# Peptides against a protein of PDB entry 2YKT: the designs that were tried, part 200

Target 1, 231 residues: chain A of PDB entry 2YKT
Amino acid sequence: SRSEEMHRLTENVYKTIMEQFNPSLRNFIAMGKNYEKALAGVTYAAKGYFDALVKMGELASESQGSKELGDVLFQMAEVHRQIQNQLEEMLKSFHNELLTQLEQKVELDSRYLSAALKKYQTEQRSKGDALDKCQAELKKLRKKSQGSKNPQKYSDKELQYIDAISNKQGELENYVSDGYKTALTEERRRFCFLVEKQCAVAKNSAAYHSKGKELLAQKLPLWQQACADPS

## One batch from the design tools (peptide; made by RFdiffusion4, then SolubleMPNN)

Design b2_p25_7_s2 (from b2_p25_7, 13 letters changed)
Fold by OpenDDE base, seed 2:
Structure b2_p25_7_s2 (fold): chain B 231 residues (1-231), chain A 25 residues (1-25)
Amino acid sequence: as target 1 above (231 residues)
Amino acid sequence: SPVEKKLQELFEKFFKSLDDTLKDF
């Protein structure tokens, strides 16, 4: 029946979230943590590299013929320090605005969805059972009427059961329909949450890239000219 | 279906909001 088909669709939405979306989201979070760790590793490695560059700048500053190049090397190291600071801010956002929040939601979701599905199933079954009962009672009544010498005695009761069946059928169909809409809304909400959190990360990532571009664009021409134009 | 139509409308509103956010970049 239409109601049975829609019921199956509703259950399948919940199952898809629980068995496909949520496990995939957990994997996404795990991969995100790996990515975060790697980027943190880049920051640490960069510190060592540019600290060594500062040492080269110190040596240049101590020289008689390359003093101005010392300042250039210091500036190079400082700009990269600022870029790395922006990366760290981006990583904080990545951790706090995406990973942590997704992790919190996905952990709570298993219990929530199980309860929601159970509630839906319980009520759907209750309405279905009530309908089946009325149908069975009508069938029994008709059987009694067929065996009776006075079938008209049961006519009013037959009409009452027919009306009750019609009403209960309508209620079941409406309930299942609403259940399907609710399930689809729950699925959408989860994807929207992911998109929104990824947007927050994207904004912070854009800030990191913009700051780096700005700093390098400002200084790079000066650094490129440093050797050609000794002071 | 009416449900599909409503969902489509909601998606369109969401994507419009997303596009507006991207204009700030």
Scores: peptide ipSAE 0.020, ipTM 0.376, DockQ to the pose 0.054
Fold by OpenDDE base, seed 5:
Structure b2_p25_7_s2 (fold): chain B 231 residues (1-231), chain A 25 residues (1-25)
Amino acid sequence: as target 1 above (231 residues)
Amino acid sequence: SPVEKKLQELFEKFFKSLDDTLKDF
């Protein structure tokens, strides 16, 4: 029946979220944490490299013939320090705005969806059972009427059961239809949340890349010419 | 169908909400 099909579809949406989406989201979070850790490692390693570059700049500043190159090396290190600061801000946002929020949500969601599905199933079954009961009673009544010497005695009661069955059928269909809409809404909400958070991270990443590009573009021509100038 | 229409309305609401959020960021 239409109601049975809609019921099956509704259950499948909830099952897909619980068995496919949520586990995949947990994996996504785990991979995100790994990526975060690797990027943190990059920032740490970069600090060591550019600290060493500063040391080379100090040596140049102490020389008679390379003093101006000391300033260049300091500028190089400072620009990269600023780039790393932007990366750290991006990583902080990545952690706080994406990973933490997704992790909190996915853990709460398993319990919520299980309860929501069970509630839906219980009510759907209750309405279905009530409908089946009315249909069975109508069949019994019709059998009695067919075997009776006075069938007209049962006519009013037959009409009452027909009306009750029609109403209960409509209620069941509406309930499972609304259930399906609700389930699809729940699924879409979860994808939208993921997309929203990922877009925020992407914007922050773009800001990091833009700042780096701007800083390097501003200074690189100066640095490239530094060795051509006589000391 | 009425169901499809209602779902479309809900989806449009989601997209609008998402767009507003992204615009503010």
Scores: peptide ipSAE 0.016, ipTM 0.444, DockQ to the pose 0.043; fails the geometry check
Fold by OpenDDE base, seed 1:
Formats: C-alpha cells, structure tokens, sequence
Structure b2_p25_7_s2 (fold): chain B 231 residues (1-231), chain A 25 residues (1-25)
C-alpha cells in the first residue's frame, strides 16, 4: 500500500542517518583530528626552520659585507611568524567550530534519532492497528449480513465502518507522509549543519591564505632585490 | 510504479522548497 511504502521510506531515512551518516561523520571527525595534528606538526617544524633562519640572519648582521642581508632574513622569519599565527587561529577555529561541535552533535544524535524513530513507529503502529481493527469489524459485519435474512438491518452500521475506515486511512496516510517529511528534514538539517560549519572553516582558511598572500606579495620584491642591490 | 513516481515527485518538491528557504536566509 501507499502508506506502507511511505512508512518503509521513512524508516529507511532514519536508518540511513543512524547506520551510514553518523558513522561516516565520526570518521570525518577522526580524519579532521588527524589533519589538525598534522598541521600542528607543520607549525612546530616550521618554527624550528625559521628559528634557524633567524640565526643565519644574526650571522649576516655581524658580517662586514652582508649586514643588509641580515635584515632581509629577519623579515623573512617575521613574515613567517605572522603567517603561522594566522594558521594557528585557523586551527583553533577548525577545532572549536567544526570538530568539537560535530563531535557533540554526533554523540547526542544517536539517542535522539532512536527516540524519534521509536515515537514515529509507535504512533504509526497505533494508527495502523486502529485501521486494521475497523477493517476486520467491517469484514465480520459483512459476513453476518450475508448470512442474515434481513441484510438491511446492518446497512447503517456498514456505512459507519466504511466512513471510519476512510477517515482512519486518511489519517494514517497523512501521519506517515508527515513522518517522511520530518525524517527528510532531519537528514537535511544534518547535512546543512556540516556545510555551515565547513563554511566557517573555509572563511577562516581564506583569511589565513589572504594574509599570507598579502604579506608575501608586499615583501617578496624587496627580498628578490637584496642581492642585486648591495648596500 | 505510479506510487514510486509520486513519492519521487514529493521528494523533489520537498527538497526544492528547502533549498529555496535556505537561499532566502
């Protein structure tokens, strides 16, 4: 029946969220944590590299013929420091605005979805059982009428059951339809939440890249000329 | 089936409506 098919679709949406989406989201969070860790490692390694660059700059500054190159090397290290600060800000946002919030949601969601599905199933079954009961009673009444010498005696009651069945069928169909819409809304809400959080990360990432591009674009021409223009 | 087609149409209408709603925000 239409209602049975819609019911199956509704349950399948909840099952897809619980069995496919949420596990995939947990994996996504885990991969995000790995990515965060790797980027933190890059930041640490970069610090060592540019600290060593500063030391080279100090040596240049102490030299008789390369003093101006010392300033260039210091500037390179400073620009890196500023870029790394932006990266750290991005990572904090990535952790706090994406990973933590997704982790909180995915853990809460299992219980919520189970309860929501159970509520839907209970009410769907209740309405279905009520419909089945009316259909069964109508069938019994029709059997009695067929065996009766006065079938007209049961005509009014038959009409009442037919009307009740029609109303209950409509109610069940509406409930299941609304249930399906609700389930799809729940699914979409989860994807939207993910997209929104990823957009926030993207904005912070854009700020990091923009600042880096700006700083390097400003300084790189100066650095490129440093060896050609001995002071 | 006709029922499957109707469900698919309902699905498409529903998501289109949601997309339109989200674009307005």
Amino acid sequence: as target 1 above (231 residues)
Amino acid sequence: SPVEKKLQELFEKFFKSLDDTLKDF
Scores: peptide ipSAE 0.007, ipTM 0.413, DockQ to the pose 0.033; fails the geometry check
Fold by OpenDDE base, seed 4:
Parts: C-alpha cells; sequence; structure tokens
Structure b2_p25_7_s2 (fold): chain B 231 residues (1-231), chain A 25 residues (1-25)
C-alpha cells in the first residue's frame, strides 16, 4: 500500500543516514586528518628546501661575480615564506572549520537519529495497530451479519467501522507522509552542512592560491632577467 | 523504484522552501 511503501522509505532514510552517511563521514574526517598531516609535512619539507636555497644565496653574495644573484635567491626564499604562511592559515581553517566541526556533529548524531527513528516507529505502529484493529472488527461484524437472520441489525455498526477505518487510514497516511518529509529533511540538512563547510575551506584555499599567484607574478619577471644582463 | 521517484518529486517544492534553514544540523 501507499502507507506501507512510504513507511519503508522513511525507515530506509534514517537507516541510510546512520549506516551509510555517518560512517562515510567519519571516514571523510579521517582522510581529512591524513591530508592535513601531509600538507603540514609539505610545509616543513619546503622550509628545509628554501632554507638551503638561502644558503646558496649567501654563497652568491660572497662571490665576486654573482652578488646580484644572491639577492634574487633571497627573494625567492622570501616569497616562499609568504606563500607558506598563507598555506598555514588555510590549514588552520581546514582543521577548525571543517574537520573539528564535522567530527563534533557526527559523534552526536547517532544517538539523535536513533531516538528520532524510534519515536517515529512507535507512533507509526500505534496508528497502524489501531487501524488493523478496526479492520479486524469490521471483518468479524460482517461474518456475524452473514450468519444472522436479520443482517440489517448490524448495518449501522458496519458503517461506523467503515468510517473509523477511513479516518484512521487518513491519519496514518498523513503521519507517515510527514515522517518521510522529516527524514528527507534530516538527510538533506546533513549534506548541506557538509557542502557549506567545504565551501568555507574552498574560500580559504582560494586565498592561498591567489596569494601565491600574486607574489610569483610580481617577482618572476625580475628573476627571469637576472642572468640575461649580468652586472 | 518508480514509487520512490514519485514520492521524491512530491517533496521537491518543500525542499526548495527550506534551503535557507538546512545548512546546519
Amino acid sequence: as target 1 above (231 residues)
Amino acid sequence: SPVEKKLQELFEKFFKSLDDTLKDF
């Protein structure tokens, strides 16, 4: 029936969130932590590389024929420092605005959803049982009427049960419909939350990329000509 | 299923009206 199908769908939404979405979200957070660690590692490794570049710049500055190239190498290292500072800011945002907040939500959600599903199931069952009872009573009444010498005696009561069944069917359908709407809303809310948090990270990531592009675009022409016109 | 698709379509208008409230949980 329509009600039974919608009930099944409602339960499946809750189960999908609890058994698929939330575990997947936990995995996403774990992968995010790994990614964060790797990016921090990149920053550390890059520092070592550009510190070594500074040493090459020092040697150039001490030379008689390459002094101006020392300044170029120092500038390259300084631009790197500024880019890495922006990366560190991005990583802070990644940690605080995405990972931590998602972790807090997913850890609290299992208990909430279990309670919500249980509440829905309890009320749905109650309404369903009441409907089934009326249907059973109508069936009993009809059997009595078939065996009676005066079937008209039961006509009014039959109509009462028919009306009760109709009303209870409508109530059940409305409740299950609202339940399905609620469940789908809960699911959508979680995806929207993820999207919004990812957007925040994307904005900060864009700032990192923009800063790097800007700094390099400003300096690269100067660096490229440094060897073309030796002093 | 066809039933699932039809049921989903019935709530599209509802979801659109609540988009501004569904960004957190």
Scores: peptide ipSAE 0.017, ipTM 0.456, DockQ to the pose 0.034

Design b2_p25_7_s3 (from b2_p25_7, 15 letters changed)
Fold by OpenDDE base, seed 2:
Structure b2_p25_7_s3 (fold): chain B 231 residues (1-231), chain A 25 residues (1-25)
Amino acid sequence: as target 1 above (231 residues)
Amino acid sequence: SEVEEKLQKLFDEFFSSLQALLDDF
């Protein structure tokens, strides 16, 4: 029936969120945590590189003819070190504030969806059972009427059951329909949430790359000219 | 959102700090 089909669709939406979306989101969060750890590793490796660059700067500073280049090398190392360190800190903050919050939300949503599905199922079943009961009662009444010498005696009651069945059928259909719409809304909300969060990530990433480029561009020309300039 | 705002503030502070550092050179 229409109501049964809609009911199955409704349940499938909830199940899809619970069994597909939420686990996938959990995996996404896990991958984000792995990424954060990798970035920490990059920071460590970068430290070694820039420390070595500083050493080269020290040697230049000790030289008679390349002293000014020592300062350049120090600036290079320091700027990159600061960028790396602060980037790592921001990414840790990103991890803690965004990924952790996603983790908390997915857990909350999982509980919510389970409860919502259960509530829907309970009410749907209740309405279905009520309908079935009325149908059964009408059937019994009709059977009794057919066996009676005075069928007219049961006519009013039959009409009452017919009306009740119609009303309950409509109520069930409406309830299931509304349930389906609600489920779809919940699904869409979760996808929208993810999209919005990733938009924020993208926006912040774009800003980082842009501003980082600008900052480096301020010094790069000066560094490039260092060897051409005397003393 | 609150998270977006916090992240944006963090990035802004980051770049401000870098700019300050560069200005000292």
Scores: peptide ipSAE 0.000, ipTM 0.235, DockQ to the pose 0.039
Fold by OpenDDE base, seed 4:
Structure b2_p25_7_s3 (fold): chain B 231 residues (1-231), chain A 25 residues (1-25)
Amino acid sequence: as target 1 above (231 residues)
Amino acid sequence: SEVEEKLQKLFDEFFSSLQALLDDF
């Protein structure tokens, strides 16, 4: 029946979220944590490199003939520091606003969806059973009426059962239909949440790259000319 | 947060620059 088919579809949506989407999201979070860790590793390695550059700048500053180049080397290290600070801020946002929030959501979601599906199944079954019972009672009533010497005494009850069946059928169909719409909305909400969080990451990433480009573009011409300047 | 505000500012600057480039076409 149409109701049974829609019921199956509704259950499949919940199952798809629970068995495919959520596990994939957990994997996505894990990959994000790995990515964050790698970037943190880059940050640490970069610090060592530019700290060593600062040391070279100190030596230049202590020299008699290369003091101005010391300032250039310090500026190079400082610009890197600023870029790195921006990266760290981006990573903090990446962790706190995407990974942590997604992790919290996905952990809570398994229980929520299980309960939601169970509630839907219980109510759907309850309505279905009630409908079946009314149908069975009508059938019994009709058999009793057929064997009766006074069938007219059952006519009012028959009409009542017919009306009840019609109403219960409509209620079941509406419930299943609404259930399907709700399930699809739940699925869409989860994808939208992911998209929104990823948009935030994209914005932060864009800001990071823009700031880095700006800082380097400002200073690079000066640095390139440094060796041409008289000591 | 303060971090978000700073990042948003940089983001706005980025897109403002992009928009300016597009307006030149």
Scores: peptide ipSAE 0.000, ipTM 0.231, DockQ to the pose 0.034
Fold by OpenDDE base, seed 5:
Structure b2_p25_7_s3 (fold): chain B 231 residues (1-231), chain A 25 residues (1-25)
Amino acid sequence: as target 1 above (231 residues)
Amino acid sequence: SEVEEKLQKLFDEFFSSLQALLDDF
């Protein structure tokens, strides 16, 4: 029946979220944490490299004939510092605005969805059972009427059962339909939340890349000419 | 480099996981 099919679809939505979406989301978060850790490692290694570059700049500044190259090396290190600041802002957003919030949501979601599905199933079954009972009673009444010397005495009661069945059928269909809409809304809400958090990460990532490109593009021509322009 | 390869691997795993999540729906 239509109601049975709709019921199946509703249950499948909940099951898909619990058995497919949530586990995949947990994996996504785990991979994100690994990526974050690796980027932090790169940041640390880069600091060591550019600190060493600063040391070379200091030596140049102390030299008799290469003083201006010291300033160039310091500028290179400063640009790196500014790029690093942008990376740190991106990573902060990545952690706080994506990973942490998704982790909090997914941990709570399993229990929530299980309870929601159970509630729906219980009420759906209750309405279905009531309908089945009424249909069974009508069938029983019709059998009695066929064997009766006065079938007309059951006509009013038969009409009452028919009306009751119609009402219960409509109620069940409406309930299942609403349940399906609710389930789809729950699914969409979770994807929307993920998309919104990824948008925030994307914006900050774009800012990081843009700032780095801008800084390097501005300074690189100057640095490339440094050796050709002796003091 | 080894570091670049490791980062690329982690990047690929991260975004593959995201893609898989989205493809399941």
Scores: peptide ipSAE 0.012, ipTM 0.314, DockQ to the pose 0.049
Fold by OpenDDE base, seed 3:
Structure b2_p25_7_s3 (fold): chain B 231 residues (1-231), chain A 25 residues (1-25)
Amino acid sequence: as target 1 above (231 residues)
Amino acid sequence: SEVEEKLQKLFDEFFSSLQALLDDF
């Protein structure tokens, strides 16, 4: 029937969220944590390089013919530090605004969706059972009427059952239809939440890259000119 | 040098902060 098909669709939406979306989201969070660790690893690996750059700056500052280049090398290291500070802010946002919040949501969702699905199933079954009961009673009444010497005696009761069946069928169809819309809304809400949180991360990432470009663009012409004329 | 030491300190502070963040995992 139409209601049965719609019911199957509704259950499938909930099951898809619980069995496909949420596990995939957990994996996404795990991959995000790995990505965060990798970024920290890159940052740490760069430390030795720029520490060595500072050391080279010190040596230049102690030289007789390259003293001014020491300041340039120190400035290069300082700009890197500022870029790293911006990266730290981005990483904090990545952790707090995306990973932590998604992890909290997915954990709560397991319990919520199970309860929501069970509630829907219980009510759907209740309405279905009530409908089946009325249909069964009508069938019994019709059999009784066919065996009676006065079938007209049961005509009013038959009409009552027919009306009840029609009403209950309509209620069931409406309930299942609304349930399906609700389920789809729940699914969309979860995808929207992910998109919105990822947008926030993207904005913070853009800020990191923009700050880096700004700092380097400001200083690079000076650094490029440093070797043109000795002091 | 003073400048070198200052920069080194700043880098160390940054990396310590990152490590603290990663320890939450």
Scores: peptide ipSAE 0.005, ipTM 0.214, DockQ to the pose 0.020

Design b2_p25_7_s4 (from b2_p25_7, 14 letters changed)
Fold by OpenDDE base, seed 2:
Structure b2_p25_7_s4 (fold): chain B 231 residues (1-231), chain A 25 residues (1-25)
Amino acid sequence: as target 1 above (231 residues)
Amino acid sequence: SSVQERLNKLFEEFFSSLNSLLESF
């Protein structure tokens, strides 16, 4: 029946969220943690690299003819240090305020969806059973009427059951239809959340890269001139 | 530095907004 088909579709939506979306979100969080770890490794490796650059700057500062280049090398190292420090702080916040919260949310969401599906199934079954009962009673009544000497005795009751069946069918169809819309809304809400989340991430990333670019752009011409103008 | 402070503020605002979004989920 139409209601049965829509019921199956509704259950499939919930199952898709629970069995596909939520596990995929957990994987997304795991990949985020891996990405964080890799970037933390980058910041650590960068420290070693720029510390070595500082050492080269110290040697220049100790030279008789390259002292001013020592300051340039120090500035280069310092600018990159600031960028890496900012990245490290961002990663801490990314972990504590984003990944951890997502991990908590996905677990709570699994419980919520399970309860929502169970509630829907229970009510759907209740309405279905009530409909089946009325249909069964009508069938019994018709059998009695066919075997009776006065079939007209049952005519009013038959009409009552027919009306009840019609009403219950309508109620069931409406309930299942609303359930399907609700399920689709739940699914859409979750995807919208991911889109909004990634928009925020993208915006932040763009701003971060812009600031880094600006900082380097301000200093780079000065550093380039240092070799051209020996003192 | 002034640049670092501005960057920190930007990230604080970002994460605040993100937390609000997460709470609404």
Scores: peptide ipSAE 0.013, ipTM 0.341, DockQ to the pose 0.027
Fold by OpenDDE base, seed 4:
Structure b2_p25_7_s4 (fold): chain B 231 residues (1-231), chain A 25 residues (1-25)
Amino acid sequence: as target 1 above (231 residues)
Amino acid sequence: SSVQERLNKLFEEFFSSLNSLLESF
């Protein structure tokens, strides 16, 4: 029946969230943590590289013919430090605004969804059972009527069951329909939450990239001409 | 990439389900 099909769809939405979305989200969080760790590793490695660059700058500053290039190398290292500060800010946001919040949400969600699904199933079954009972009683009544010498005796009761079946069918359909809408809303809310958190991280990441580009754009022409200028 | 693909699939399934619901009304 239409109600049975819609019921199946409703259950499938909840099951999809619980069995597919949430596990996938947990994996997403895990991959995010790995990504964070890798970026932290990049930060550390970059520090070593630019510290070594500073050392080269020191040597240049001690030279007779390359002293001005020492300043250039120091500036390069300083720009890196500033870019790194922006990266650290981005990483902090990535951790606090995305990973932590998603982790908190996914851990709490399983119990909530399980309870919501169970509640829906219980009420749906209750309404379905009531409908089935009325249908069964009508069938019994019709059998009695067919075997009776006075079928009119059962006419009023037959009408009552027909009306009851119609009403219960309508109630069941409405309940299942509302349940499906609710389930879809729950699913959408979770995707929206993910998108919104990703947007926040993206904005922060954009700030990191923008600041880095700005700093490099300001200094790069000066660095490029340094070797062309006489000592 | 695998996780993103799976999430995208779920998202598409959501839209499909929503469209089916709207058509049923």
Scores: peptide ipSAE 0.014, ipTM 0.404, DockQ to the pose 0.051
Fold by OpenDDE base, seed 3:
Structure b2_p25_7_s4 (fold): chain B 231 residues (1-231), chain A 25 residues (1-25)
Amino acid sequence: as target 1 above (231 residues)
Amino acid sequence: SSVQERLNKLFEEFFSSLNSLLESF
């Protein structure tokens, strides 16, 4: 029937969220954590590299003919330190604004969706059973009327059941229709949440890249000229 | 493999997972 088909569609939306979306989201979060860990590793390794660069700058500063190059090497290390600080801020946002919040949502969602689906199923069944009962009673009444010497005796009651069936059918269809819209809204809300959190990460990532580009663009011309001047 | 290659692989896996999630809708 029309209502049964829409009911199946509604249940399938909830099942898709519970059985496909949420597991995939958990995997997405896990992959994000791996990515975060790798970037943190890069940050740590970079610290060692630029600390060693500072040491080279110290040696240059102590030399007789390369003193000014010491300052250049120090500046290079400092700029990269600032870039790494921006990366750390980006990673903090990545962790707090995306991973943590998604993990919190997915943790609570299984219970919520299970309860929501159960509530919908219970009410849908209740309305369906009430409709079936009225249909069964009407059928019983019609059989009784056909066997009666006075069929007109049952005419008013028959009209009452017909009206009740029509009303209950309409209520069931409306309930299932609203249920389907609600389910689709729940699904969309979850994707929207993901998109919004990813947008926040993208903004922080853009800030990291912009700051790095700005700092390097400012200093690179100076550094490139350092070896051209004999001293 | 280089650190960059590993990062690229992790990035691709991360975004592949994201794309798969979005395609489920």
Scores: peptide ipSAE 0.016, ipTM 0.372, DockQ to the pose 0.050
Fold by OpenDDE base, seed 5:
Structure b2_p25_7_s4 (fold): chain B 231 residues (1-231), chain A 25 residues (1-25)
Amino acid sequence: as target 1 above (231 residues)
Amino acid sequence: SSVQERLNKLFEEFFSSLNSLLESF
C-alpha cells in the first residue's frame, strides 16, 4: 500500500543518517584532524627553515659588501612569520568552529536519531494495529451476518466499523506522510549545518590567503631589486 | 607561546600517526 511504502521510505531516511551520514561525518572529522596536524607540521618545519634564513641574514649584515642584503633576508623571514601567524589563526578557527562542533554533535546524534526513529515506529505500529483490529472485527461481524436469518440486524454495526476503518486509515496515512517530511527535514538540517560551518572555515581561509598575498605583493618587488641596487 | 606548544604537539602526533600508517602499508 501507499502508506506501507511511505513508512519504509521514512525508516530508510533515519537509517541512512545513522548508517551512512554519521559514519561519513566521523570520517570527515578524522580527516580534518589529520589535515590540521599536517598543517601544524608544516608550520613547525617552516619555522626552522626561516630561522635558518635569519641566520643567513645575520651573516650578510656582518659583511662589508652585502650588509643591505641582510635586511632583505630579515624582511623575507618576517613576512613569512606574519603569514604563519595568519595560518595559525585559520587553524584555530578550523579546529574550534568546525571540528570541535561537529565532533560534539555527531557523538550525541546517534542516541537522538535512535529515539526519534523508535518514537515514530511505535506510533506508526500503534495506529496500524488499531486499524488491523478494526478490520478484523468487521470481518467477524460479516461472518455472523452471513450465518444469520436476519442479517439486517448487523447493518448499523457494519457501517460503524467501515467508518472507523476509513478514519483510522486516513490518520495512519497522514501520520506516515508527516513522519516522512520530518525525517527529510532532519537529514537536510544536518547537511545545512555542515555547509554553514564549512562556510565559516572558508571565510577564515580566504582571510589567510588574502593577507599572505598582500604581504608578498608589497615586498617582493623590493626583494627582486635588491641585488641590482647595491648600497 | 601556547599556540606554538600546541602546534609542536600536533606535529609530534602527526608524525607518530604517519609512521603508524606507513607501517601498515
Scores: peptide ipSAE 0.006, ipTM 0.263, DockQ to the pose 0.031

